# Peptides against a protein of PDB entry 6GMG, part 61

Target 1, 331 residues: chain A of PDB entry 6GMG
Amino acid sequence: DSDDRVTPPAEPLDRMPDPYRPSYGRAETVVNNYIRKWQQVYSHRDGRKQQMTEEQREWLSYGCVGVTWVNSGQYPTNRLAFASFDEDRFKNELKNGRPRSGETRAEFEGRVAKESFDEEKGFQRAREVASVMNRALENAHDESAYLDNLKKELANGNDALRNEDARSPFYSALRNTPSFKERNGGNHDPSRMKAVIYSKHFWSGQDRSSSADKRKYGDPDAFRPAPGTGLVDMSRDRNIPRSPTSPGEGFVNFDYGWFGAQTEADADKTVWTHGNHYHAPNGSLGAMHVYESKFRNWSEGYSDFDRGAYVITFIPKSWNTAPDKVKQGWP

## One batch from the design tools (peptide; aimed at target 1 G63 D255 H277)

Design b2_p19_5_s4 (made by RFdiffusion4, then SolubleMPNN; from b2_p19_5, 11 letters changed)
Fold by OpenDDE base, seed 1:
Structure b2_p19_5_s4 (fold): chain B 331 residues (1-331), chain A 19 residues (1-19)
Amino acid sequence: as target 1 above (331 residues)
Amino acid sequence: SLEEQEQQALEGQKLGISY
């Protein structure tokens, strides 16, 4: 129950983090120690360190989504999401592949669909789009200028996103970002904002009107990216976890990983920050832990999830929550 | 509302993820 969630206490601004612990190629620490690191490394506004506020600590306490929340400045809306799906691979495997021993047809189809998503290509697409957006933002001093620049950039690249409706999440994302409108944020000046990326892992079989098999083993047709654009319709994602396949089995509803705006060209060297669960130091779940994972560790995901999306949002350039380089762990 | 769904989603992370 959410009743066990506790807001981590404030950490002194000058308190240095304790060393992170290695965990399966990741760097791991307790949430309080992450707050210390965050204050030293990511808290800067206009070059000045900031103590994490009570509100920010409360956001963080929600677990994996809390890491993305505190760094992006808003609860994830997931509206501008990208993925890559190999339709040819999917069709070929369905036609020529066979269920494993003991695997049902529904399990087989769900697995094949999951395996037909390419996490690296999905991430690359999001980075490509974020780069285009950043170019469009750079010299735009109003939303109209930004949109004009964006359309020009897309036209130059012959990108299918140029055909999206003006009301689409793609074109409306900036104006719908609270920090864009804030006086101390973008102040309605696109050139003060930058595109950032986070990732969400979730379950495809969320339709309660669908078959039990889809809820248990995945819906092969759900949450596929649109051809050409790579956009994923996330409107049907209601944070419903995978259905149990056996009595007593339970699955997590989602996982979130924060990438930000790292410039590392090699995807495998990028760092993703995420949490395990909401902070419940006095509850059964225990204290929240924060992980800094390489892309390989992040993108591997869990059996709880069969979809991954890479989402673009915006933050003020004055924030340091999305630096060009992220160092894994401490020191 | 989206806010209610968000709240439910936040409350729904009931299981710890083992990394």
Scores: peptide ipSAE 0.035, ipTM 0.739, DockQ to the pose 0.653
OpenDDE base, seeds 2, 3, 4, 5: peptide ipSAE 0.034, 0.035, 0.034, 0.033; ipTM 0.737, 0.738, 0.736, 0.730; seed 5 fails the geometry check

Design b2_p19_6 (made by RFdiffusion4)
Pose (drawn by RFdiffusion4):
Structure b2_p19_6 (pose): chain A 331 residues (1-331), chain P 19 residues (1-19)
Amino acid sequence: as target 1 above (331 residues)
Amino acid sequence: SDAEKINKKREEAEEKAES
């Protein structure tokens, strides 16, 4: 009867996954089966396949956060985040639009702010920034050389990110990555690391001391990207879900999607990996399922979330959790 | 609700990560 979280059992390294295919842009499989796929195509350490460890299986069982947790080796901090927001569209639709049939002005403002974000450009911005970071760390064998290389290209590219504080989440992203300091990971050598991207969908109205309207309909001023850099201050994100509008209405607080470092130029052809909930086959929600969605399917989101952030972190190059290509389903 | 159960388990994952 317990809807307790259970850890999926160990899968032998030779066990192949059951086949599955995408339907209308999304593929899903039970977590036990995804572990088999992950061990075949994502588990490589210096080209050697590995069994998903007990610890990794535990992390994965927590739901959507589990895929990103496993692939990055760290519970997601969301410290370095990017998004795109059309300030002109937002200001114009506020002073020219009107609430629709059955909206409070707080609901109208909350929706307009939501629709003003552009998740394609947001992902595209994180893409170009991660590329700059990867070029900066290619031949840099200490952090100082990495930061010099990073600032040099940003200045020459006239990127406002060059003026970020030395201790900002941007410039400190590499040094604050635990696997960067680990002797078996980056070993303080930026050339052994790689920038990767995952996404977080979340709610904007997370201030518990704010009006109920913002908690129910959103805070338009919250989690907007800074101009020029596109950085999103994630420090006030406390994993607080959208408040219900009527009794019995439940919302999920956040969703994580793993992109990795796919080389596909078509943002619509990129695959994003995420789970539906924690693993509980003997309980109410049932077994965890891993979803592999095309970008548009992922960026469609839900009413639970009115904000999207595209996050950059680092993993060692010796890993294979962020391959150049990601295929939906199996084979 | 089901959403509250999911949210609770996610909170537990955050606490585990900070411990």

Design b2_p19_6_s1 (made by RFdiffusion4, then SolubleMPNN; from b2_p19_6, 8 letters changed)
Fold by OpenDDE base, seed 1:
Structure b2_p19_6_s1 (fold): chain B 331 residues (1-331), chain A 19 residues (1-19)
Amino acid sequence: as target 1 above (331 residues)
Amino acid sequence: SPADLINKYNKEAEEKARA
């Protein structure tokens, strides 16, 4: 029941974290201990450590999305999302491939579609775009200057995003970021902001008007990136989980992973921070745990999901929630 | 199992996303 969610208590600002535990190649800890780490490492505003506020602790308590929420400063809107889909691979596998033993045609098509997404290339695309945006932000002191710079950068790179409408999520993302407008944030100065990345895993078969097979095994045509831009239309993502294939089976609605603005060039060495579920220490779900995973561990995902998107948003440069380097675990 | 890292229910987050 929704009534089981509890806001983690405040942690003293000077309290050091306990060691993280290894978990399937990840570093794992309970949410309270993550708050301690966050205060020591990520809480800095203008170089000063901050205690995680009650509001931030409440956001965090929502689980995997809470990690992204507290670090980005807003609930994920997922409007500026990127992915990579190999259309040739998909067509070839559908044509020449065969269902596995016991696999239905719908299962086969759903699996082939899932496997045709390249998580690494999707991540790379998001990083590329974030880099372009950061260059456009660097010396822009108003939104107009930012947009002009952005268009110039895209033109120089012959990027298809230059053809996006001015009202698209791509061009409107900055002005729609609350922290951009805040006096202690961007204060309407783009040069005070930086692009950051998080990832969402979700289910493709969310259309209730579609076949039961699509809801159970995936919709091969859903949530594909647009050619050239890599943009994914996320408007149909309503956090609907995969439909059960057998009685008693249940799936998770989504997973979120926070990357931020790490500069590590090797994707495999990047660290992704995520949570398991909302914090319910007195409920059946138990306490929330936070994980710091390498890209391989994150991008592998779960059977609950057949789509991954890499989303760009913005935070003030004065925040340390997206440092250049992220150390996995503690110490 | 890695699947055990994600609990079946993230209901609170879902509700927040729809609000």
Scores: peptide ipSAE 0.040, ipTM 0.663, DockQ to the pose 0.312
OpenDDE base, seeds 2, 3, 4, 5: peptide ipSAE 0.027, 0.027, 0.035, 0.026; ipTM 0.695, 0.686, 0.739, 0.682; seeds 2, 3 fail the geometry check

Design b2_p19_6_s2 (made by RFdiffusion4, then SolubleMPNN; from b2_p19_6, 9 letters changed)
Fold by OpenDDE base, seed 4:
Structure b2_p19_6_s2 (fold): chain B 331 residues (1-331), chain A 19 residues (1-19)
Amino acid sequence: as target 1 above (331 residues)
Amino acid sequence: SNADLINQYNKEAEEKARA
């Protein structure tokens, strides 16, 4: 029960992390030790280390979403989400493919839809858009200048995002970022902000009015990216987990992975930070663990989820929660 | 509900971490 959640205690600012545990290409540690690493590596504001505040520790205690929360400065809204879907592959497999032995038609269609998403291309699209946004931010000292720059960049690249409405999540994302408005953050100056990326894994079959089969095996038509833009309408994502297919089976509501603003060109070498569950050291779930995974490990996901999205948000450039280079584990 | 904001137990992650 959520009642077992505990806020991790404060760690001294100068306390060094214990070594991380390697596991299947990942680096893993308990949440308290991640706080130590975070204070040494990611806590910097204007070049000065900071102790993780009680509020930040509380955010972190929420699990995988807490990792993204503490590093982005806000609870994920997931409004500016990107993915890549191969429509031709999907249609071809449905037409020419066959269900596996014991696989129902609904299960087959759900699986084919899941397999038609390309996580790497989705990630690359988000990185492309983030780069465009960063160029638009660079010399813009007010929102109007940023939007003008953004439109020009999109026009020059003949990007379909140029056709989005001014009130769309794409154009409104910066103004809706709390840290943009903060005096010690952006202070309403776009040039003080940078675009960052995180990822969400979730279940497609969330519509309670749909068939039980869609809730159990996925909705093949749900949460597809728009052609040309790659934007995913996340308005119907209500954090509803997959429905059990057998008695006693249970699934997790979501998974979040933090990427930030790494400059590593090879997707396979990028590091994604995520947690396993909310922190319950005295409960049945136990202490929260934090994982630093390579893209291959992250993008593989779990059977709990059949959708992945890559989301863009913004943080102040003065924060060090999204450095150019991320080292996996400790030391 | 608070349940919507909290990451539930990820069994597969734990199994992979322990193996």
Scores: peptide ipSAE 0.084, ipTM 0.726, DockQ to the pose 0.069
OpenDDE base, seeds 1, 2, 3, 5: peptide ipSAE 0.033, 0.027, 0.033, 0.027; ipTM 0.676, 0.688, 0.715, 0.669; seeds 1, 2, 3, 5 fail the geometry check

Design b2_p19_6_s3 (made by RFdiffusion4, then SolubleMPNN; from b2_p19_6, 9 letters changed)
Fold by OpenDDE base, seed 2:
Structure b2_p19_6_s3 (fold): chain B 331 residues (1-331), chain A 19 residues (1-19)
Amino acid sequence: as target 1 above (331 residues)
Amino acid sequence: SAADLINAYNQEAEEKARA
């Protein structure tokens, strides 16, 4: 089948990337060239460049999830997710607004809900929490010390996360990270790990028991962040795409964007790395492309999705997949 | 459709990760 996924071939370790193509605030390149950049910039383990392994190239070749997969070292679990929702705006618009011409009530409500999410505040919340976690990790040499540090940090900031259960994703995320337990990773030493961030775009109307309208136009009540914490319950995200609204229409089930641990204070200047689709150089979709987008470009998303979550996970500090500064494009 | 193809391999990725 010409539409089959293909794993990109290995690139020589010293092969420099070709220039990226600028496109509407993004830098774009074919996946093979991204591998070259990745090897030069992000591949370092303990300061030494590494060739992207066959396994990593295979992960990458799956498209939008592949970039996050390769850079985080694991398939996204999405358990520790944050967002921001303006309840007052939602209620006000729902009450005082009206459907557009030709827009159904369900379509109107779905759109209003989507627009009531604040992507920037959601991202800021994730960065805030990641910062707290990183402080807690810094001098902790076992999990107990890490957890104690977290509780202290949260108490000092009067953060609602302090009330989370010990078994919640917030407290269990580190111990559930494979690289934390690896000898060449964290080796069970929290101080060898750092918090990183990626984002997932997905569809709210995934409940098969709900109305068809919710599946087509969104479920206004689904995947809202908890007040105070900003945590989103992702347990009901089953990667179900938006239902078609017309014959022949189809939607993609998710998109992933990698941020890592950039220190740029201005959200608008942060760079998000993501892929378009699986690598099919001989198929109708063509070769996979990788994009390095500014926050505005990433957070805008697509009509396929009405939710965005910002997720925290962990990687070893010895990895360079999440540097302080990400340069858009090449050179 | 393009979306169907993409979704199929998105699903495969998840399955591979669980294996």
Scores: peptide ipSAE 0.753, ipTM 0.974, DockQ to the pose 0.955
OpenDDE base, seeds 1, 3, 4, 5: peptide ipSAE 0.748, 0.752, 0.751, 0.753; ipTM 0.974, 0.974, 0.974, 0.974; seeds 3, 4 fail the geometry check

Design b2_p19_6_s4 (made by RFdiffusion4, then SolubleMPNN; from b2_p19_6, 10 letters changed)
Fold by OpenDDE base, seed 5:
Structure b2_p19_6_s4 (fold): chain B 331 residues (1-331), chain A 19 residues (1-19)
Amino acid sequence: as target 1 above (331 residues)
Amino acid sequence: SAADRINQANQEAAEKAAA
């Protein structure tokens, strides 16, 4: 019940976090304690700690998306999304594989499609592109210079993204970032911005005009990355959850994980920050918890979802919401 | 809103199931 959502109270700027609780390879804490950590570690603007504002606390209170929201500075639009899909694996498994006992053809195809996505390769593609973008941003003092740099970088790498339309989400992402235009943000200077990454888990079978089987078991053809670029058309993602397969079964609409701009080369050592649900301390759901998960824990996902996308957006370099290193938990 | 209905049972259920 959305009416149970509560904005967490302000935390004193000097209040130190309580220790996080380890849980199945994750570090977990209540949202208020995450706010304390955030103020100590991630709140810095131009090197100065900031108290999380009421607006930011409100954003955070929305749960998993709230973590990405508060750290990216905007509600996720998911326009610049990447994934990796093994078409050969998919075709081969469909051809040579068979449904499990009790598994319908639709279940089989949905499962095979899900298993044909490679979360690690998708993540690596996003990191690769983010790196290219960051190089293009570095000395660009206007958007034109940024775009020229970007095209040159892509050409040098023979990257298929160079063939994207100028109006594509890829080229328009920076100009469509609110913080890029803010006086205390980018101030229309690309060199003051950096690319950051978050991930979204969601359900493929969202088309209401499709078969019930696709809504229940997945749409094998939906949300595949374009060959060469890895871009996923997210326009059809409407936050529709998986349809129940049995009475009383329910699924969550999405999950978001914040990565930022960690420089850790080993994907397995990267930390992903996410929330369990909206903050409802007086409701049935209870207080929101924040998790800092290793990539393995994040990328595993849940049965609620059969797609994972890795999305690029931008934040000002003056923000410390995406540091090079993220330490899991506290202390 | 869709934003309000985020992970209503997902994370907690997963942890309980893993315990």
Scores: peptide ipSAE 0.027, ipTM 0.669, DockQ to the pose 0.102
OpenDDE base, seeds 1, 2, 3, 4: peptide ipSAE 0.027, 0.027, 0.027, 0.024; ipTM 0.665, 0.719, 0.720, 0.674; seed 1 fails the geometry check

Design b2_p19_7 (made by RFdiffusion4)
Pose (drawn by RFdiffusion4):
Structure b2_p19_7 (pose): chain A 331 residues (1-331), chain P 19 residues (1-19)
Amino acid sequence: as target 1 above (331 residues)
Amino acid sequence: SDDLDMYMDTNRAKWASES
């Protein structure tokens, strides 16, 4: 009867996954089966396949956060985040539009702010920034050389990110990555690391001392990207879900999607990996399922979330959780 | 721990809402 979280059992390294295919842009499989796929194509350490450890299986079983947790080796901090927001569209649609049939002004403002974000450009911005970071760390064998290389390209590219504080989440992103300092990971050598990207969908109205309207319909001024850099201050994100509008209405507080470091130029052809909920096959929600969605399917989101952030973190190059290519389903 | 608990509770609340 218990809807307790259980850890999926260990899968032998030779066990192949059951086949599955995408339908209308998304593929799904039970977590036990995804572990088999992950061990075949994502588990490599210096080219050697590995069994998903008990710890990794435990992380994965927590739901959507599990895929990102496993692939990055750290619970997501969302410290370095990017998004795109059309300020002109937002200001114009506020002073020119009107609430639709059955909207409070607070609901109208909340929706317009939501629709003013552009998740394609937001992902595109994180893409170009991660590319700059990877070029900066290619031949840099200490952090100082990495930061010098990073600032040099940003200045020459006239990127407002060059003026970020030395201790900002941007410039400190590499040094604050645990695997960067680990002797078996980056070992304080930026050339052994790689920038990767994952996404977080979340709610904007997370201030418990704010009006109910913002908790139910969103805070338009919350989690907007800074101009020029596109950085999103994630420090006030506390994993608080959207408040219900009527009794019985439940919302999920966040969703994580793993992109990795795919080389596909078509943002619409990129695959994003995420789970539906925690693993509980003996309970109410049932077994965890891992979804592999095309970008547009992922960025479609839900009414639960009115904000999207594209996050950059680092993993060692010796890993294979962020390959150049990601294929939906199996084989 | 609290964040994970909150996540699991929100999934339970959502599932109850759909039932």

Design b2_p19_7_s1 (made by RFdiffusion4, then SolubleMPNN; from b2_p19_7, 15 letters changed)
Fold by OpenDDE base, seed 3:
Structure b2_p19_7_s1 (fold): chain B 331 residues (1-331), chain A 19 residues (1-19)
Amino acid sequence: as target 1 above (331 residues)
Amino acid sequence: SEEIEQAYQSHLDKHKSLS
C-alpha cells in the first residue's frame, strides 16, 4: 500500500543539484535532488533542457520502477528480457553439492539456481542485441525496413533470434513502443529511435499453485533464458514478492535499474540508476532516495530476489535520458 | 493503455527500502 506516496514538487529548471553522497560504493541523493540533476543532464529534448513535468515526477515517485519509467517514457512491460544461465553448473552443483548446515533441500536448490545465473553474461547479451537493433534502426525509415535490416543482421551473425516469430516481443517491441508512434518521438520512423536497456530483479517463486517451498526459497526452473537466444519469458512475472520464511519477514516485490545506452565497454564501469522505495516524505519510509550504482553494486541484488533480467526497450534519439556516458553522482 | 491499467491493478511500486 502506497497511500502515503507523494509527488515530489517541481524544481526550478536552473536549480543545480547538491552534491551526492557516497553509499556502499554508490552515489546517493534524495529524489528532489535527482530531479535537479535530471533536468540538467537528462531532460533534453532536441537539445533543449526541460523541466520535469508533474506527470514525470509522479512516475518517478514510485521508486525504483519510477526511475526507469521517467527515463524510458513508459511503465516497464519487461517483454523483451534477456539472461544467462549456466545449466552445466546448475546440474553439477545439484549432483555434487550438498545443502549447508541448516539449509533445506529446497533452499539449497533455490540457491544453486540463483547462483547459476550469470549477470554479466546476461547484461552482455542484452547489449549485443541492442547493438544489432541499433544497426537495424539506423537507416530504416519504416518498420518494414527495420525488420528486414534486423533479420539480415541476425542472419549475418547466425543468431538464434532470427527464428523468433514475427509477433514475438523481439520483433514487436518497436511497434509497441508509444514514443515510436508519437509525433515528437519516433513519428513512425525507426531511424529516430534507439534501443535502451534496463534491468529488473524479481522473485522466481511466483506461482501460487506451486509448493510453498518454491515460493519461499525459489523455483529453480522458473524464468530461465531460452538456449541460444537468451530470451526470458516474463509473462509469469506478476510482481509477487518472495514468501516469508519466518514470522514477520517480508520481501520487496521488485527492483529496477536504469542503464540506458551507455557505450562503456567495461561492464564494471557502467552506471545503474535506481530508487530505494516510493516517495513518502511524511510517512514511515521517508523520502525516496536515488542511487547511481556501478554494475557490481547493482548486479549483487538482494535476498528478496533470485532472478535478474536485462530488458530492451526504445526511446527517441532526441531524448537525452540515455546518453553514451553517465557520470556517477554530482558534481 | 491497457498495459498501464494492468500495472496499476498490480504492484506498481516498491513498498520497502532496498538499501
Scores: peptide ipSAE 0.025, ipTM 0.701, DockQ to the pose 0.135
OpenDDE base, seeds 1, 2, 4, 5: peptide ipSAE 0.023, 0.023, 0.024, 0.024; ipTM 0.694, 0.681, 0.705, 0.704; seeds 1, 2, 4 fail the geometry check

Design b2_p19_7_s2 (made by RFdiffusion4, then SolubleMPNN; from b2_p19_7, 12 letters changed)
Fold by OpenDDE base, seed 2:
Structure b2_p19_7_s2 (fold): chain B 331 residues (1-331), chain A 19 residues (1-19)
Amino acid sequence: as target 1 above (331 residues)
Amino acid sequence: SDELEQAYQSQLAKLASLK
């Protein structure tokens, strides 16, 4: 229920941000101050800074998803998602491991599955694919040229993605990006677009037809990446939170982190931008806060979630919402 | 960890969903 959600007010274009505050290895600020930073750093279109529009401020007000929304230019569809799962580790632990004291079998299996995902490898896979896509976008002035380039790149690298169907989210992602079709965006010119990355944390046990145990402790078989490609079928993600295990317990539906197109080779030094909740300055939740976290802080996630996916989408190169370098905090 | 738990309590709350 977001009845108390409020759109943050406009900030003057030239207003500089107040300093961020450190919070457990993260840089933290209130949403209004993030808007100020965004206008100074990320708002540029064709090299000119822009005031965040009312529409963009409204998007932002939705919390963590709002950060990704305003920077990607569209509500996340999550169709082109990657992860890494160690199947051998999972099988071996299930076979040879034992539930902890007080841990049910379902809880044990859910935990083992969660621990079998490698966030760093998942992120690296997404970066690898984004790099391939960016090369394919170069000098491609129509979608056909882009797709041909992409297939050639994949063939050269002997990447399993080359075997994906033409209708796969992998090949259809660009044409399904609204900003690609916009006159002031891609204008149907792939070479004007670039691949960007965000991450989603969510709960695996979303199937209402499954056992209550899976909804409480996770579905070990859900949202695994396909071997070779690393693609995760996100079609069954309905933003359903983890089921309570005790009376009064509640879990959050998802978390989103914006990475963009940082070129930092060391994953641990990359910065992820995310929000805590929808903006409710007059409500019980209070004002929305924005966090800029290092990869370690982001990838740790929360008990609310047992899956992490790294998603590729596209933005126009003329946007500065995904710069090569992101500085944590302010100044 | 205690630190992570503290961070969680301070950083996360109910999120709005559109879809």
Scores: peptide ipSAE 0.025, ipTM 0.658, DockQ to the pose 0.052
OpenDDE base, seeds 1, 3, 4, 5: peptide ipSAE 0.029, 0.026, 0.032, 0.029; ipTM 0.724, 0.665, 0.738, 0.721; seeds 1, 3, 4, 5 fail the geometry check

Design b2_p19_7_s3 (made by RFdiffusion4, then SolubleMPNN; from b2_p19_7, 15 letters changed)
Fold by OpenDDE base, seed 5:
Structure b2_p19_7_s3 (fold): chain B 331 residues (1-331), chain A 19 residues (1-19)
Amino acid sequence: as target 1 above (331 residues)
Amino acid sequence: SDVIEQSYQSHLARLESLK
């Protein structure tokens, strides 16, 4: 129901943002003000500040996904996703644990599965892989060189990703990135690209052929990472929200958080940028707000979601949408 | 490419529920 979605107006290139305000440990502002900040901080192409285009403003207006969209340059495909799942914990809790008071068996199993995911380890895995990719990208001037470098890096680290099929999203991700092929982007030169990370929160119980309980409380077997690689098959993610457990209850389809390529070693100090909903200043939802959250705030998620994936994509190094340091708020 | 989908509810509402 996005009939009331509005594209935010253009902001003058030199307009400084208003101060952000604190919100639940986050820095928060209205989308128009984020555009101002974005133009000052993230808009640079080859070091030159740019006004956010109408197209980019339109992308941004879609809400949480819009932040990732405008900064990555493409609508998220989520093909190269990572997570961490503690199988032993899951099995042990299922065996030795018990439902809470008033909790159904299905609800219990769904909760246990959710709790068996480790967001921090998932994020760390994505960062590890992104680092490997960045090393492989360095000084690789064609895709073949990149792939060779990547395989060598993986072999040196004895990483299970080295055994992935050549057609795997892992190896095909770069060639399938539009900005890689653009003249003003990568221009088919891997060394002009860098790996970046965003996160998606979503619901596991999306299989319409499964039980209603799985749709309500989660599918414990869905969207688990492959052992060794940490890869999550996202092909079954169709942006289907959690089914209501009570009348009148509604859940959000997904949440996206933009991390980019921050170099902060402490995960807890990393900043994640995300939006609350599509921009509807004249609608019931109101204006879109943008949040800059620390990892703790981001990774907590909501009851709407029982899965978190950390996705790798690529942007041109000439873009400043993924700087090594992100500061919350303004100034 | 993925189909663009919209959220049913605002995340802000969820934040408020955590109070």
Scores: peptide ipSAE 0.028, ipTM 0.710, DockQ to the pose 0.272
OpenDDE base, seeds 1, 2, 3, 4: peptide ipSAE 0.029, 0.025, 0.025, 0.024; ipTM 0.718, 0.664, 0.702, 0.696; seed 1 fails the geometry check

